# Designs tried in a protein design run: peptides against a protein of PDB entry 6RO1. Part 160

Target 1, 216 residues: chain A of PDB entry 6RO1
Amino acid sequence: LGKEIEEYIHKPKYCLPFLQPGRLVKVKNEGDDFGWGVVVNFSKKSNVKPNSGELDPLYVVEVLLRCSKESLKNSATEAAKPAKPDEKGEMQVVPVLVHLLSAISSVRLYIPKDLRPVDNRQSVLKSIQEVQKRFPDGIPLLDPIDDMGIQDQGLKKVIQKVEAFEHRMYSHPLHNDPNLETVYTLCEKKAQIAIDIKSAKRELKKARTVLQMDEL

## One batch from the design tools (peptide; made by RFdiffusion4, then SolubleMPNN)

Design b2_p26_3_s1 (from b2_p26_3, 13 letters changed)
Fold by OpenDDE base, seed 5:
Structure b2_p26_3_s1 (fold): chain B 216 residues (1-216), chain A 26 residues (1-26)
Amino acid sequence: as target 1 above (216 residues)
Amino acid sequence: DLEEKLKELLEKLKEEEEKELEELEK
């Protein structure tokens, strides 16, 4: 269920208006969970699709994230890695593709104007930790419907399912609803299939474009 | 065939959606 909501909220048409400096966002990339970071800046990059010549805009958000110190030493060639749970890490500004945002908070933090000093970056980590202490049940999320104004019927159905499920969980706090694990596993499978569908559609479009070029 | 693969993925998505609905109705 959470992953299905992510597939809507990370779409540029929905999330871009909320990616202001100081916005708390959660970042995940291919098994790397950076946790909560802070938006520093946003940029639109024009990308030309190599096979169609069509302009496909890439949306990149610079996010201040807690990174492993080991990954920072290799930063010239390697992507930043999240700090290990037992590691202090270091806050770094990382360019993130918008579709890698797993959550967007209603909370906005004040950020220092100059993030070049380590102390200024680490002060933002202290601010994130203070917000986490204030919200023991988790950092508040933007409501996809009420805050983000998403009118997609697919999202409304997902939210209704989440709310119904959460209501059942809270109504039966003593019963580990054995259906909980089943519903989570089904939601994860659906999310993976949705990614695979998007990949297959992209491959099909590329294959058709190549065939059209060979017929010219 | 990429079209066939896409059809199979859409069918799998539908099957998982039906299972999710059945589990939510319990």
Scores: peptide ipSAE 0.042, ipTM 0.708, DockQ to the pose 0.022
Fold by OpenDDE base, seed 2:
Structure b2_p26_3_s1 (fold): chain B 216 residues (1-216), chain A 26 residues (1-26)
Amino acid sequence: as target 1 above (216 residues)
Amino acid sequence: DLEEKLKELLEKLKEEEEKELEELEK
């Protein structure tokens, strides 16, 4: 259910108006969870779909994220990786496809004008950590209906189901409702399948690109 | 091969979504 909401909020038509500098966003790429970062800017890249010639605009958001120092050394060939739990890491501005945003916060931070100095980037990490301390139950999310103005009947049905599920969880905190455990397990399976689908689509796109290069 | 794998994953996703709906309706 939470993942179904994510599929709506990460769509450019809904989230772009909220991707202002300083907006807190959560970034996840496959198994790589970067956690909370801060929007620096966004750009629209013209992309032509290779098979249809249709203009499919790619939206890239530059997000200040806590990255592993190891991944930064290989930045010429490898994508940035999230800092390990026990690693201090380093805040870096990372170009992120908008569909990799897993959450958007109502919170906006002030960011330094110049993010080239490491100290300025690391100061933003301190600010994120202070926000996390202020919100022990989690950083406030934008409401997809009230804040983002999403008018989708599918989303409304998903939210109603989430609310009903949450209400059951809170009403029976001590009841091992075997149905709740089953639903959680199903949600986790759906979650994994969604990752596998995204991976398979990327592999298919790569394979088609290679075939097109071999035919040239 | 990759297209077939993608189709199988989409079918599995649909099956798990249907099961989730059935459990939420109980």
Scores: peptide ipSAE 0.043, ipTM 0.714, DockQ to the pose 0.024
Fold by OpenDDE base, seed 3:
Structure b2_p26_3_s1 (fold): chain B 216 residues (1-216), chain A 26 residues (1-26)
Amino acid sequence: as target 1 above (216 residues)
Amino acid sequence: DLEEKLKELLEKLKEEEEKELEELEK
């Protein structure tokens, strides 16, 4: 359910207006969860689809993220990695594809104008931690409908399902509703199928790219 | 065929979504 909402909010057509400097966002790349970071800037890059010659715009957001110091030593060749839980890490500006944003907060922070000094970047981490302390139940999210203005009927149906599920879970706390276990199992299956669909789409795109390279 | 596999996965997703709706309406 939460993942289904994520599939809407990370679409450039919906999230770009909210990617202002200082916006809190969560970044997740496959198995790498960076947690909360701060938007610094965003850019539109023209990507020529190798297959169609059509301009598919890639949207890249520069996000200040807590990174492992080990990954930064190799930063010339390797993607930044999230800091380990026990690691202090270092705040770095990382270019992130917009579809890797897992959450967008209603909160905006003031950021230093110059993020080149380490101390200025680390001050932003302190500000994130202060916000986290103020919101023990989690940093507030932008509402997809009320804040982001998403009018997609598919999203409305997903939200209605989430609300119905939550209502059932909270209204029947004492009844192990056998239907809840069934719904959880169905949600897990759907989540797995969604991962498999994304994988299959990536493989199909790769296969088409290879075929075109063989025809050139 | 990767396109056929994708179609099958989309159909399975739809079936599981319909079952989820039926369970949520009980």
Scores: peptide ipSAE 0.041, ipTM 0.709, DockQ to the pose 0.023
Fold by OpenDDE base, seed 1:
Formats: C-alpha cells, structure tokens, sequence
Structure b2_p26_3_s1 (fold): chain B 216 residues (1-216), chain A 26 residues (1-26)
C-alpha cells in the first residue's frame, strides 16, 4: 500500500511543483536506500525513445544525499552508494531520476548558496538530523491529496484501503491480525520481484547492446 | 532466456499483486 502511493507521488506531473530547493525527499534506488536528502534543483532532459522516436522527457533532480566515501572515490565509474549506518559518510549532490523519490516531505530546509565546500554540504546533514530529532515518529510527508492535489481515483482507493487496514489493525485486541503478516510478506515479495525485474531488464539491455556490437 | 525470465518475473509480480488485493478485500 505505501509502495502504491509512491507510484503516484513520484510521477513528474504531481511531484515537480514540490521539488523546490531545500525540500526534504527520500531517495531509494533498488536496494540502495539513501534515506532523507535535500533537493538542490531539478532539470528536464529531452529523451527520444529509440523505438518510437517519441519524445519522452526525463526529469532529473539534484539531491544532496549522504553517500559512502568509498563510492565517491569511484564516482567517475560507479553510481553513488548510500553511507553505511555506522559510517559518517559525506553529503554529495547526486543526480536522481524523479521516479526514484520514494517520499516527499512537507519540510523545507534552508541550504547554503554554495554547496561546493564540504562543510556547507555537511551542515545540511546536521539540519536533516535536527529535523529527525524533532519528528521521532518520522519526518512529515506531503499529503498526496490535500498538499499535492492528486485527484486520481486509484490513489483514493489505495488510501481508503490503507485507512481501513490501519483501523482493523488498531481495533484488533491482539495486534496480531494474521492478515497483517500476510500483507507484509506479500509486500516484501513484491519489492524483491521488482528489484529482480529491474536487474533482468538491465541484463537484457546489456545483452542486446553486446549482440548489436557483434553484428557490427 | 533473459526475455523469458523477465516474463516469468512479471507474471509472478502480477500473481503477488492479485494475492495482496484478495487479502486486503477480506
């Protein structure tokens, strides 16, 4: 259910108006959870679909994320990796496809005008940590209906199901709704399958590229 | 091989989504 909501909020038509500098956003790329970062800016890139010639615009948001120092050394060849839990990491501006935003906060931070100095980037991490301390139950999210103005009936149905499920869970005296464990297990399976699908698509794309090179 | 694997994964995803919907409707 939470993931189904994510499928709406990460759509450019809904989220772009909220991607102002300083907006807190959560970034997840497959198994890599960067947690909360801060929007620096966004850009629209023209992309042409190779098979249809149709213009499919790509939206890239620059997000200040806590990255592993190891991944930054290899940044010329490898995608940034999230900092390990016990690692200090380093805040870096990372280009992120908009569909990788898993959450958008109602909170906006003041960010330094110049993010080139490491100290300025690390000051933003301190600000994120202060917000997290203020919200022990989690950083507040934009409401997809009330704040983001999403009118999609599919989303409304998802929200209604979430509310009904939450009500059932909290009304159950044992908190052991056997359906809760089942739903969580199904959500975990779906999440894993989605990772596997992305992996398989990447492998297929690589294989096709190699085949095209072998035919040349 | 890779295309078949992708089809199988998509089918499994659909089956798990249907099961999730059935459990949410109970």
Amino acid sequence: as target 1 above (216 residues)
Amino acid sequence: DLEEKLKELLEKLKEEEEKELEELEK
Scores: peptide ipSAE 0.040, ipTM 0.693, DockQ to the pose 0.025

Design b2_p26_3_s2 (from b2_p26_3, 7 letters changed)
Fold by OpenDDE base, seed 2:
Structure b2_p26_3_s2 (fold): chain B 216 residues (1-216), chain A 26 residues (1-26)
Amino acid sequence: as target 1 above (216 residues)
Amino acid sequence: SEEEERLEKELEEEEEEEEELEELEE
């Protein structure tokens, strides 16, 4: 459900009007979670689809993100990597494809006009951390309907399902259970075991398929 | 074998249940 909402909000049609300088955005690239960053600017690039020859415009947002220092040394050739949780990292302006935005906040920060000095970039990290302290339940999101004006009926149905799920979750007797952490840990272990079983079964199926292909 | 066909069917049913669970967790 949350991912289905992401599929709407990251579309350029919906999110571009909200990608102003200082907007807080969350960036994920495959397995790399950069967390919350700040929009610096965006640009439209012309792209040609290789198979259709159709012009499909790519939208690139420059986002100030907390990056690992290791990725900065190789910044000319390698993609920026997120800072590890225990790493201080360094704030860098990273070009991000708009579809890699996993969340857009209602919050806008003041950003320094010159982001070339490290101190100016690191000051923005302090500002993000201050916002996170003000919102212990999470940085507030733009409402897809009320703030972003998305009229898609599919999204409205997804939101209704999410709200119904959240209501069920927060009304659940376990939500007030003093053993909630233990129950969650058991549920996480059960989910991990299920994933491991699925992975093992998939590998077994692949191995059997290879054996059957060798017998043909 | 009939056991492999049962195991494939059980895998498909578990994959469908997991897809339904993933759709609920999304």
Scores: peptide ipSAE 0.011, ipTM 0.398, DockQ to the pose 0.027; fails the geometry check
Fold by OpenDDE base, seed 4:
Structure b2_p26_3_s2 (fold): chain B 216 residues (1-216), chain A 26 residues (1-26)
Amino acid sequence: as target 1 above (216 residues)
Amino acid sequence: SEEEERLEKELEEEEEEEEELEELEE
């Protein structure tokens, strides 16, 4: 469900009006989670589709992200990588395709006018961390309907399902259980065991298929 | 065997139902 909502939010027709300087956004690129960054600016690049000659505009947002220092050494040739959890990292302005925005916050920060100095970039990280401390349950998101004005009926159905799920979760008798964290940890372990069983079954199936192919 | 194909199909249907359930939980 959350991914389905993301598929609506990251569409340029919906998100572009909200990509103002200082907007908090979450960036994911494949397996790389950069977490929360801050929009610096965005640009529309004209792209020509090679097969149709049609102009397919690419939207690139420059986002100030916490990057690993190792990736910065190779930044001339390699994509920036997120800082490891235990790494301090360094804030860098990274060009990001708009579809890589996994979340858009209602929060906007003040950004220094000059982001060339490391100290100015690192001050924005401090500001993000201060916002995260103010919102222990997570940085508030833009409402896709009320804030972003998305009229899509598919999204409305997804949101209704999410709300129904959340209502069921919060109305669950265990929600007020003082052992809730322990129960969640056990449920996560159970879910991980189920995934591991499914993976092992898939590997067993593949191994059997290979053995059957060797007998053919 | 025809029984292995049935078991494989039942496993695929259970996997599809489980993926649909995971998509409903996401």
Scores: peptide ipSAE 0.005, ipTM 0.382, DockQ to the pose 0.029; fails the geometry check
Fold by OpenDDE base, seed 1:
Structure b2_p26_3_s2 (fold): chain B 216 residues (1-216), chain A 26 residues (1-26)
Amino acid sequence: as target 1 above (216 residues)
Amino acid sequence: SEEEERLEKELEEEEEEEEELEELEE
């Protein structure tokens, strides 16, 4: 469900108006989660689809991201990698395709005018960390409906499902159970046993199918 | 056998429920 929401918000038609300098955005690229960065600027590039000859505009946002120092030493042709959790990293301006934005915050930071000095870039990391300290439950997101004005009926259905699920979860009698962790661990074990039973049944079926083919 | 067909149907229903749960966790 969260991923279905991401599929709407990263669309240029919805997110571009919110990609102002200083906007907090979350960047993911495949297995690489950069976490929260700050928009510096964006650009539109004309691209031609190789098969149709149609003009497909690519949108690139320059995002100040916490990158590993190792990825910065490698040639300008290698993609930046996120800093490890225990690594200090270095803030770098990274060109990101707009569809790689996994989240957009309501928060907008003041950014230095000159991001060439390392100290100016690292000051933005400090500002991100100060925002994270203010929001222990997570950096506030732009509302897709109220803030972004997305009128898609598919998204409205997804949001309704999320709200219904959350309501069910929080209204569940076990939610306030002081033994919730123990119950959760028992439920996980039960789920794992169910998976193991399913796997064993599949193997038994395969073995039986082989035996039936040998008897034919 | 009718029992194998029932077991196959239970497996399909459990796969659909697991896919729906994965879609809910995303």
Scores: peptide ipSAE 0.012, ipTM 0.410, DockQ to the pose 0.028; fails the geometry check
Fold by OpenDDE base, seed 5:
Structure b2_p26_3_s2 (fold): chain B 216 residues (1-216), chain A 26 residues (1-26)
Amino acid sequence: as target 1 above (216 residues)
Amino acid sequence: SEEEERLEKELEEEEEEEEELEELEE
């Protein structure tokens, strides 16, 4: 459900109007979660689809992201990597494809005009951290309907399902249980055990299939 | 075996429910 919402919000037709300098955005690239960054600028690049010859415009947003210092040394050859949780990292302006925006905040920061100095970039990290402190429940998102004006009926159905799920979750007797964290940890362990069982069953099936192939 | 086919079907149904749950959590 969350990803289905993401599939709408990262579409250029919806998100581009909100990609102003200073907008907080969350960037995820495959397994690399950069967390919250700040939009610096965006550009439209002409891409020619190799198969259709159609001009498919690629939208690239320059986002100030917390990157690992190791990735910066290799930045000429390697993609930027997110800073480790315990790493301070360094704020860098990273060109990001717009579809890699996993979230867009209603919050917009003032950014320094010149981001070339490290101190100016690191000042933005402080500002992000100050926003995070103001919003302990998370940085507020743009509402896809009310703020972004998305009229898609599919999205409306997804949101209705999310709201219904949230309502069920918050109305659930366990939600008010002071042991909820323990129950959640037990549920996560149970889920992990289920995954492990599934994996073991798959391995057993593979082994059995191999044995059956040897008996043929 | 009919029991193996039942277990395989039950596993597929659990996998589909888990995929539907993962798709719902996503």
Scores: peptide ipSAE 0.006, ipTM 0.388, DockQ to the pose 0.028; fails the geometry check

Design b2_p26_3_s3 (from b2_p26_3, 11 letters changed)
Fold by OpenDDE base, seed 5:
Structure b2_p26_3_s3 (fold): chain B 216 residues (1-216), chain A 26 residues (1-26)
Amino acid sequence: as target 1 above (216 residues)
Amino acid sequence: KEEEEKKKKEEEEKKKEEEELKKLEE
């Protein structure tokens, strides 16, 4: 259900009006979860669809993301990688395809005008962390219907199912259990571990494929 | 024993809700 909502919100026709500088967005690239970042700007790139020759516009959003320092050394050849949970990381402006936005927040931050200095980029990380502290239940999302104006009947049905599930969850006696937060954090940790295992397996598979290509 | 069974049942219900939530997030 969450992924079905994501399939709507990341569509350029819906999300572009909300991709203003300072908008909080969540970025996921395959197995790489960057978490919350901040929109810097977006650009429309002309792409030619290989199969139709039609110009399909690619939308690239520059997002200030917490990246691993290791990925920055290889930034000329490799895509930026998310900082490890225990890593401080470094905030970098990363060009992201709009369909990689997994969430869009109602929150918009003030960002420094010049993001070239490391200190200015790191100040934005502090601001994100302050927002996260203000919203212990998570950074507030844009409402797909009320905020984003999505009229799709499929989405409305998904939202109704989510609301019905949330209502059941909130009405459940376990929701008042102070261990629920520990369960959610354990779920998030397990989900993150599963993502990390999947990414590590993909990297191992890529490395093995490269090694097999070097052995051929 | 009854408190342990109740706690186990609550943990199992928590785990089911967690799995359902995870399936909703998937």
Scores: peptide ipSAE 0.005, ipTM 0.275, DockQ to the pose 0.017; fails the geometry check
Fold by OpenDDE base, seed 2:
Structure b2_p26_3_s3 (fold): chain B 216 residues (1-216), chain A 26 residues (1-26)
Amino acid sequence: as target 1 above (216 residues)
Amino acid sequence: KEEEEKKKKEEEEKKKEEEELKKLEE
């Protein structure tokens, strides 16, 4: 069900209005999870479908992502790879196809105007880490219905099934099972993330003020 | 017998919930 929601939100017709500079997005490419990055810009490219000759526009988002240092040395021939968990990595602007966006946050950061200096790119990583510290249950997501305005009845049915499942799970008397507690803590985190989105919209106003004060 | 049947129902509901949860994470 979470993946079914992802299949809607990454569609250009839904997500493009929200891909402004400074938007937090999560990027995943097959087995490579880059985690949270920041949108720099996006572009529309003309593409021709190889099998039909039909014009299918490709949407490419430049995302500032935490990359492995090894992938940067071979940047002429190799795709960027995510930093290992224990690696510091380096923030790089990576061109990403829009369908590789696994999540879109309600959070927008201030980004430096010039991202060519390494220090300016690494300052954005510090800002992401500061946002993650403020949201222990996870970075707030855009609501597909309320924030993104998606009218698709398929998505509405998926969300209703998720909500009904979450409600059944929360009402289940098996709250004492430690594996269920892990699941309940994930769903409580998700429901708490929805409540925290409302408080986080208030704290984001404060967080944006603090990040603007540190640049001053 | 009734406590074993209750425990078996709770385990079967738990297993269904864990399978539905795996399907939700998928």
Scores: peptide ipSAE 0.000, ipTM 0.269, DockQ to the pose 0.017
Fold by OpenDDE base, seed 4:
Structure b2_p26_3_s3 (fold): chain B 216 residues (1-216), chain A 26 residues (1-26)
Amino acid sequence: as target 1 above (216 residues)
Amino acid sequence: KEEEEKKKKEEEEKKKEEEELKKLEE
């Protein structure tokens, strides 16, 4: 359902009015999750479809993102890579196609006018971290219906399903359980153990395949 | 036999809810 909502909100006809400088946006490219960044500007690029000669406009948003230091050395020739969770990283302005925006926040930050100095870019990271501290349950999203004005009936049905699910989750007897944090921690541990068992079974299968190849 | 069918229906319903939950998280 989250992905189905993303398929609506990242459409240029809906999101472009909200891509003002300072808007918080989440950027994801395949396996690369950059997390939250800040819109610097956007541009419309004319693209000609090679097969039809039709003008298909590409929308590129420049987003200030936390990038790995390794990707900075190759930034002229290679795509920027997200900073590792344990890495400080460096804030860089990265051109992003609009369809790579996984979320758009209601929050707008004040950004420095000059982002060429590293200190000015890193000050924006501090501001993002301050917003994240203010919103422990996550940075608030734009409402696709009320804020973005999306009238699509498919989206309305998706939202109704999400709301019905959230209502069931919040009405669940465990939601008011004083041991809720303990239950969540146990559920997370159980989920992690299930992942670890699945990884260990994959490694065991690989090791057994290698041993069978050495016996051949 | 009826109790086994009832348990099997409850497991199928739990599995459907878990698949719907998984589709909601996706």
Scores: peptide ipSAE 0.000, ipTM 0.245, DockQ to the pose 0.022; fails the geometry check
Fold by OpenDDE base, seed 3:
Structure b2_p26_3_s3 (fold): chain B 216 residues (1-216), chain A 26 residues (1-26)
Amino acid sequence: as target 1 above (216 residues)
Amino acid sequence: KEEEEKKKKEEEEKKKEEEELKKLEE
Protein backbone atom coordinates (compact mmCIF):
# COMPACT_ATOMS: atom_id res chain seq x y z
CA LEU B 1 0.00 0.00 0.00
CA GLY B 2 2.79 2.53 0.82
CA LYS B 3 4.47 1.74 -2.53
CA GLU B 4 1.18 2.43 -4.32
CA ILE B 5 1.09 5.90 -2.69
CA GLU B 6 4.71 6.51 -3.79
CA GLU B 7 3.62 5.83 -7.41
CA TYR B 8 1.36 8.89 -7.21
CA ILE B 9 3.48 11.39 -5.26
CA HIS B 10 6.61 11.13 -7.48
CA LYS B 11 4.65 12.10 -10.62
CA PRO B 12 5.69 15.59 -11.85
CA LYS B 13 2.06 16.72 -12.21
CA TYR B 14 1.61 16.29 -8.43
CA CYS B 15 5.00 16.90 -6.79
CA LEU B 16 6.56 19.81 -8.78
CA PRO B 17 4.68 22.58 -6.89
CA PHE B 18 6.17 21.23 -3.62
CA LEU B 19 9.82 20.98 -4.77
CA GLN B 20 10.84 24.36 -3.34
CA PRO B 21 14.34 24.94 -1.91
CA GLY B 22 14.59 23.52 1.61
CA ARG B 23 11.84 20.86 1.18
CA LEU B 24 12.73 17.54 2.84
CA VAL B 25 12.51 14.58 0.45
CA LYS B 26 13.49 10.90 0.52
CA VAL B 27 15.53 9.57 -2.38
CA LYS B 28 15.77 5.93 -3.43
CA ASN B 29 17.57 4.71 -6.54
CA GLU B 30 17.16 0.97 -7.14
CA GLY B 31 18.87 -0.67 -4.11
CA ASP B 32 20.38 2.64 -2.91
CA ASP B 33 18.44 4.35 -0.09
CA PHE B 34 19.82 7.84 0.57
CA GLY B 35 17.19 8.55 3.23
CA TRP B 36 16.15 12.16 3.86
CA GLY B 37 17.71 14.94 1.83
CA VAL B 38 16.91 18.59 1.11
CA VAL B 39 15.80 20.09 -2.21
CA VAL B 40 18.17 22.77 -3.52
CA ASN B 41 16.44 23.47 -6.85
CA PHE B 42 14.76 21.73 -9.78
CA SER B 43 14.99 22.04 -13.56
CA LYS B 44 13.02 20.94 -16.58
CA LYS B 45 15.19 19.41 -19.31
CA SER B 46 13.96 18.83 -22.83
CA ASN B 47 14.37 15.18 -23.76
CA VAL B 48 13.57 13.68 -27.15
CA LYS B 49 12.23 10.13 -26.96
CA PRO B 50 14.53 8.09 -29.23
CA ASN B 51 11.67 5.98 -30.68
CA SER B 52 8.90 8.58 -31.23
CA GLY B 53 10.78 11.88 -31.67
CA GLU B 54 8.30 13.28 -29.11
CA LEU B 55 9.53 15.79 -26.55
CA ASP B 56 9.33 14.12 -23.14
CA PRO B 57 10.41 16.61 -20.47
CA LEU B 58 12.80 15.22 -17.87
CA TYR B 59 12.48 16.76 -14.44
CA VAL B 60 15.72 16.86 -12.45
CA VAL B 61 15.81 17.95 -8.82
CA GLU B 62 19.10 18.82 -7.16
CA VAL B 63 19.01 17.30 -3.67
CA LEU B 64 21.50 17.54 -0.82
CA LEU B 65 22.11 13.89 0.06
CA ARG B 66 24.41 12.09 2.51
CA CYS B 67 26.86 10.33 0.19
CA SER B 68 29.71 7.90 0.82
CA LYS B 69 33.20 9.42 0.57
CA GLU B 70 34.21 6.59 -1.76
CA SER B 71 31.53 7.50 -4.33
CA LEU B 72 32.68 11.14 -4.30
CA LYS B 73 36.16 10.18 -5.53
CA ASN B 74 34.58 8.54 -8.60
CA SER B 75 31.85 11.21 -9.01
CA ALA B 76 33.05 12.15 -12.51
CA THR B 77 32.04 8.72 -13.93
CA GLU B 78 29.84 7.00 -11.31
CA ALA B 79 26.55 7.82 -9.64
CA ALA B 80 26.74 8.95 -6.02
CA LYS B 81 26.18 6.18 -3.45
CA PRO B 82 24.50 6.57 -0.04
CA ALA B 83 26.67 6.68 3.06
CA LYS B 84 26.92 3.39 4.97
CA PRO B 85 25.03 3.30 8.32
CA ASP B 86 28.27 3.59 10.34
CA GLU B 87 29.86 6.08 7.92
CA LYS B 88 29.72 9.82 8.60
CA GLY B 89 29.47 10.47 4.87
CA GLU B 90 29.42 13.86 3.19
CA MET B 91 26.49 16.00 2.10
CA GLN B 92 26.60 16.56 -1.68
CA VAL B 93 24.27 18.15 -4.19
CA VAL B 94 23.10 15.26 -6.36
CA PRO B 95 20.97 15.59 -9.50
CA VAL B 96 18.00 13.25 -9.02
CA LEU B 97 15.22 12.33 -11.43
CA VAL B 98 11.86 13.29 -9.86
CA HIS B 99 10.54 9.70 -10.08
CA LEU B 100 13.27 8.65 -7.58
CA LEU B 101 11.58 10.70 -4.81
CA SER B 102 10.03 8.12 -2.46
CA ALA B 103 8.61 10.66 0.01
CA ILE B 104 7.98 14.40 0.33
CA SER B 105 7.81 16.06 3.76
CA SER B 106 5.63 18.93 4.91
CA VAL B 107 8.84 20.30 6.53
CA ARG B 108 10.97 22.94 4.82
CA LEU B 109 14.42 23.91 6.11
CA TYR B 110 16.44 27.06 5.69
CA ILE B 111 19.51 26.22 3.60
CA PRO B 112 22.72 28.25 3.19
CA LYS B 113 22.83 30.35 0.01
CA ASP B 114 26.33 29.05 -0.81
CA LEU B 115 26.58 25.25 -0.69
CA ARG B 116 30.17 25.13 -2.09
CA PRO B 117 31.78 25.03 1.41
CA VAL B 118 31.65 21.56 3.05
CA ASP B 119 30.70 23.14 6.39
CA ASN B 120 27.59 24.74 4.85
CA ARG B 121 26.49 21.38 3.41
CA GLN B 122 27.18 19.57 6.71
CA SER B 123 25.12 22.20 8.59
CA VAL B 124 22.10 21.00 6.57
CA LEU B 125 22.75 17.43 7.80
CA LYS B 126 22.66 18.77 11.38
CA SER B 127 19.32 20.44 10.59
CA ILE B 128 17.90 17.16 9.18
CA GLN B 129 19.07 15.28 12.30
CA GLU B 130 17.43 17.92 14.52
CA VAL B 131 14.12 17.49 12.64
CA GLN B 132 14.42 13.70 13.03
CA LYS B 133 14.92 14.15 16.80
CA ARG B 134 11.76 16.33 16.97
CA PHE B 135 9.74 13.64 15.14
CA PRO B 136 10.60 10.27 16.77
CA ASP B 137 7.72 8.56 14.89
CA GLY B 138 9.15 9.83 11.58
CA ILE B 139 9.38 13.09 9.64
CA PRO B 140 5.84 14.25 8.72
CA LEU B 141 4.74 13.63 5.12
CA LEU B 142 2.72 15.87 2.86
CA ASP B 143 -0.86 14.64 2.77
CA PRO B 144 -1.48 13.53 -0.86
CA ILE B 145 -5.09 14.76 -0.78
CA ASP B 146 -5.18 17.69 1.63
CA ASP B 147 -1.68 19.15 0.99
CA MET B 148 -0.91 17.97 -2.57
CA GLY B 149 -4.48 18.21 -3.90
CA ILE B 150 -4.39 14.79 -5.65
CA GLN B 151 -7.92 13.96 -6.83
CA ASP B 152 -7.16 10.49 -8.21
CA GLN B 153 -9.80 7.95 -7.16
CA GLY B 154 -7.22 5.15 -7.16
CA LEU B 155 -5.16 6.99 -4.52
CA LYS B 156 -8.27 7.77 -2.44
CA LYS B 157 -9.11 4.04 -2.40
CA VAL B 158 -5.53 3.17 -1.35
CA ILE B 159 -5.61 5.72 1.49
CA GLN B 160 -9.03 4.47 2.64
CA LYS B 161 -7.63 0.92 2.76
CA VAL B 162 -4.58 2.08 4.77
CA GLU B 163 -6.77 4.01 7.23
CA ALA B 164 -9.19 1.08 7.56
CA PHE B 165 -6.28 -1.29 8.18
CA GLU B 166 -4.67 1.00 10.78
CA HIS B 167 -8.01 1.50 12.52
CA ARG B 168 -8.65 -2.26 12.52
CA MET B 169 -5.14 -2.96 13.84
CA TYR B 170 -5.39 -0.50 16.74
CA SER B 171 -9.06 -1.26 17.54
CA HIS B 172 -8.78 -5.04 17.21
CA PRO B 173 -10.08 -6.88 20.32
CA LEU B 174 -6.82 -8.86 20.38
CA HIS B 175 -4.64 -5.69 20.43
CA ASN B 176 -4.30 -5.97 24.22
CA ASP B 177 -4.49 -9.78 24.28
CA PRO B 178 -1.52 -11.35 26.12
CA ASN B 179 -1.66 -14.10 23.45
CA LEU B 180 -1.42 -11.58 20.57
CA GLU B 181 2.15 -12.68 19.74
CA THR B 182 0.97 -16.26 19.30
CA VAL B 183 -1.99 -15.11 17.19
CA TYR B 184 0.27 -12.93 15.00
CA THR B 185 2.78 -15.77 14.55
CA LEU B 186 -0.08 -18.07 13.51
CA CYS B 187 -1.48 -15.41 11.14
CA GLU B 188 1.99 -14.94 9.57
CA LYS B 189 2.35 -18.72 9.12
CA LYS B 190 -1.14 -18.84 7.58
CA ALA B 191 -0.27 -15.94 5.25
CA GLN B 192 2.99 -17.66 4.22
CA ILE B 193 1.12 -20.93 3.53
CA ALA B 194 -1.39 -18.96 1.40
CA ILE B 195 1.50 -17.41 -0.59
CA ASP B 196 3.11 -20.85 -1.05
CA ILE B 197 -0.21 -22.33 -2.25
CA LYS B 198 -0.60 -19.43 -4.71
CA SER B 199 2.99 -19.95 -5.95
CA ALA B 200 2.47 -23.72 -6.34
CA LYS B 201 -0.77 -23.07 -8.29
CA ARG B 202 1.12 -20.67 -10.60
CA GLU B 203 3.86 -23.27 -11.19
CA LEU B 204 1.22 -25.95 -11.88
CA LYS B 205 -0.47 -23.60 -14.37
CA LYS B 206 2.89 -22.90 -16.08
CA ALA B 207 3.67 -26.64 -16.25
CA ARG B 208 0.22 -27.32 -17.78
CA THR B 209 0.73 -24.50 -20.30
CA VAL B 210 4.12 -25.98 -21.32
CA LEU B 211 2.56 -29.46 -21.68
CA GLN B 212 -0.23 -28.00 -23.85
CA MET B 213 2.37 -26.28 -26.05
CA ASP B 214 4.29 -29.56 -26.48
CA GLU B 215 1.05 -31.31 -27.59
CA LEU B 216 0.44 -28.74 -30.35
CA LYS A 1 10.33 -7.73 36.53
CA GLU A 2 6.62 -7.82 35.61
CA GLU A 3 6.71 -4.22 34.26
CA GLU A 4 9.86 -4.98 32.23
CA GLU A 5 8.28 -8.17 30.85
CA LYS A 6 5.09 -6.21 30.03
CA LYS A 7 7.17 -3.51 28.29
CA LYS A 8 9.12 -6.17 26.36
CA LYS A 9 5.82 -7.79 25.30
CA GLU A 10 4.43 -4.40 24.19
CA GLU A 11 7.64 -3.71 22.21
CA GLU A 12 7.54 -7.15 20.55
CA GLU A 13 3.82 -6.65 19.79
CA LYS A 14 4.56 -3.22 18.28
CA LYS A 15 7.39 -4.77 16.22
CA LYS A 16 5.06 -7.51 14.91
CA GLU A 17 2.40 -4.90 14.09
CA GLU A 18 5.04 -2.87 12.21
CA GLU A 19 6.16 -6.00 10.32
CA GLU A 20 2.55 -6.90 9.45
CA LEU A 21 1.89 -3.28 8.44
CA LYS A 22 5.08 -3.38 6.33
CA LYS A 23 3.93 -6.64 4.66
CA LEU A 24 0.55 -5.02 3.92
CA GLU A 25 2.28 -1.87 2.62
CA GLU A 26 4.51 -3.97 0.30
Scores: peptide ipSAE 0.000, ipTM 0.258, DockQ to the pose 0.016

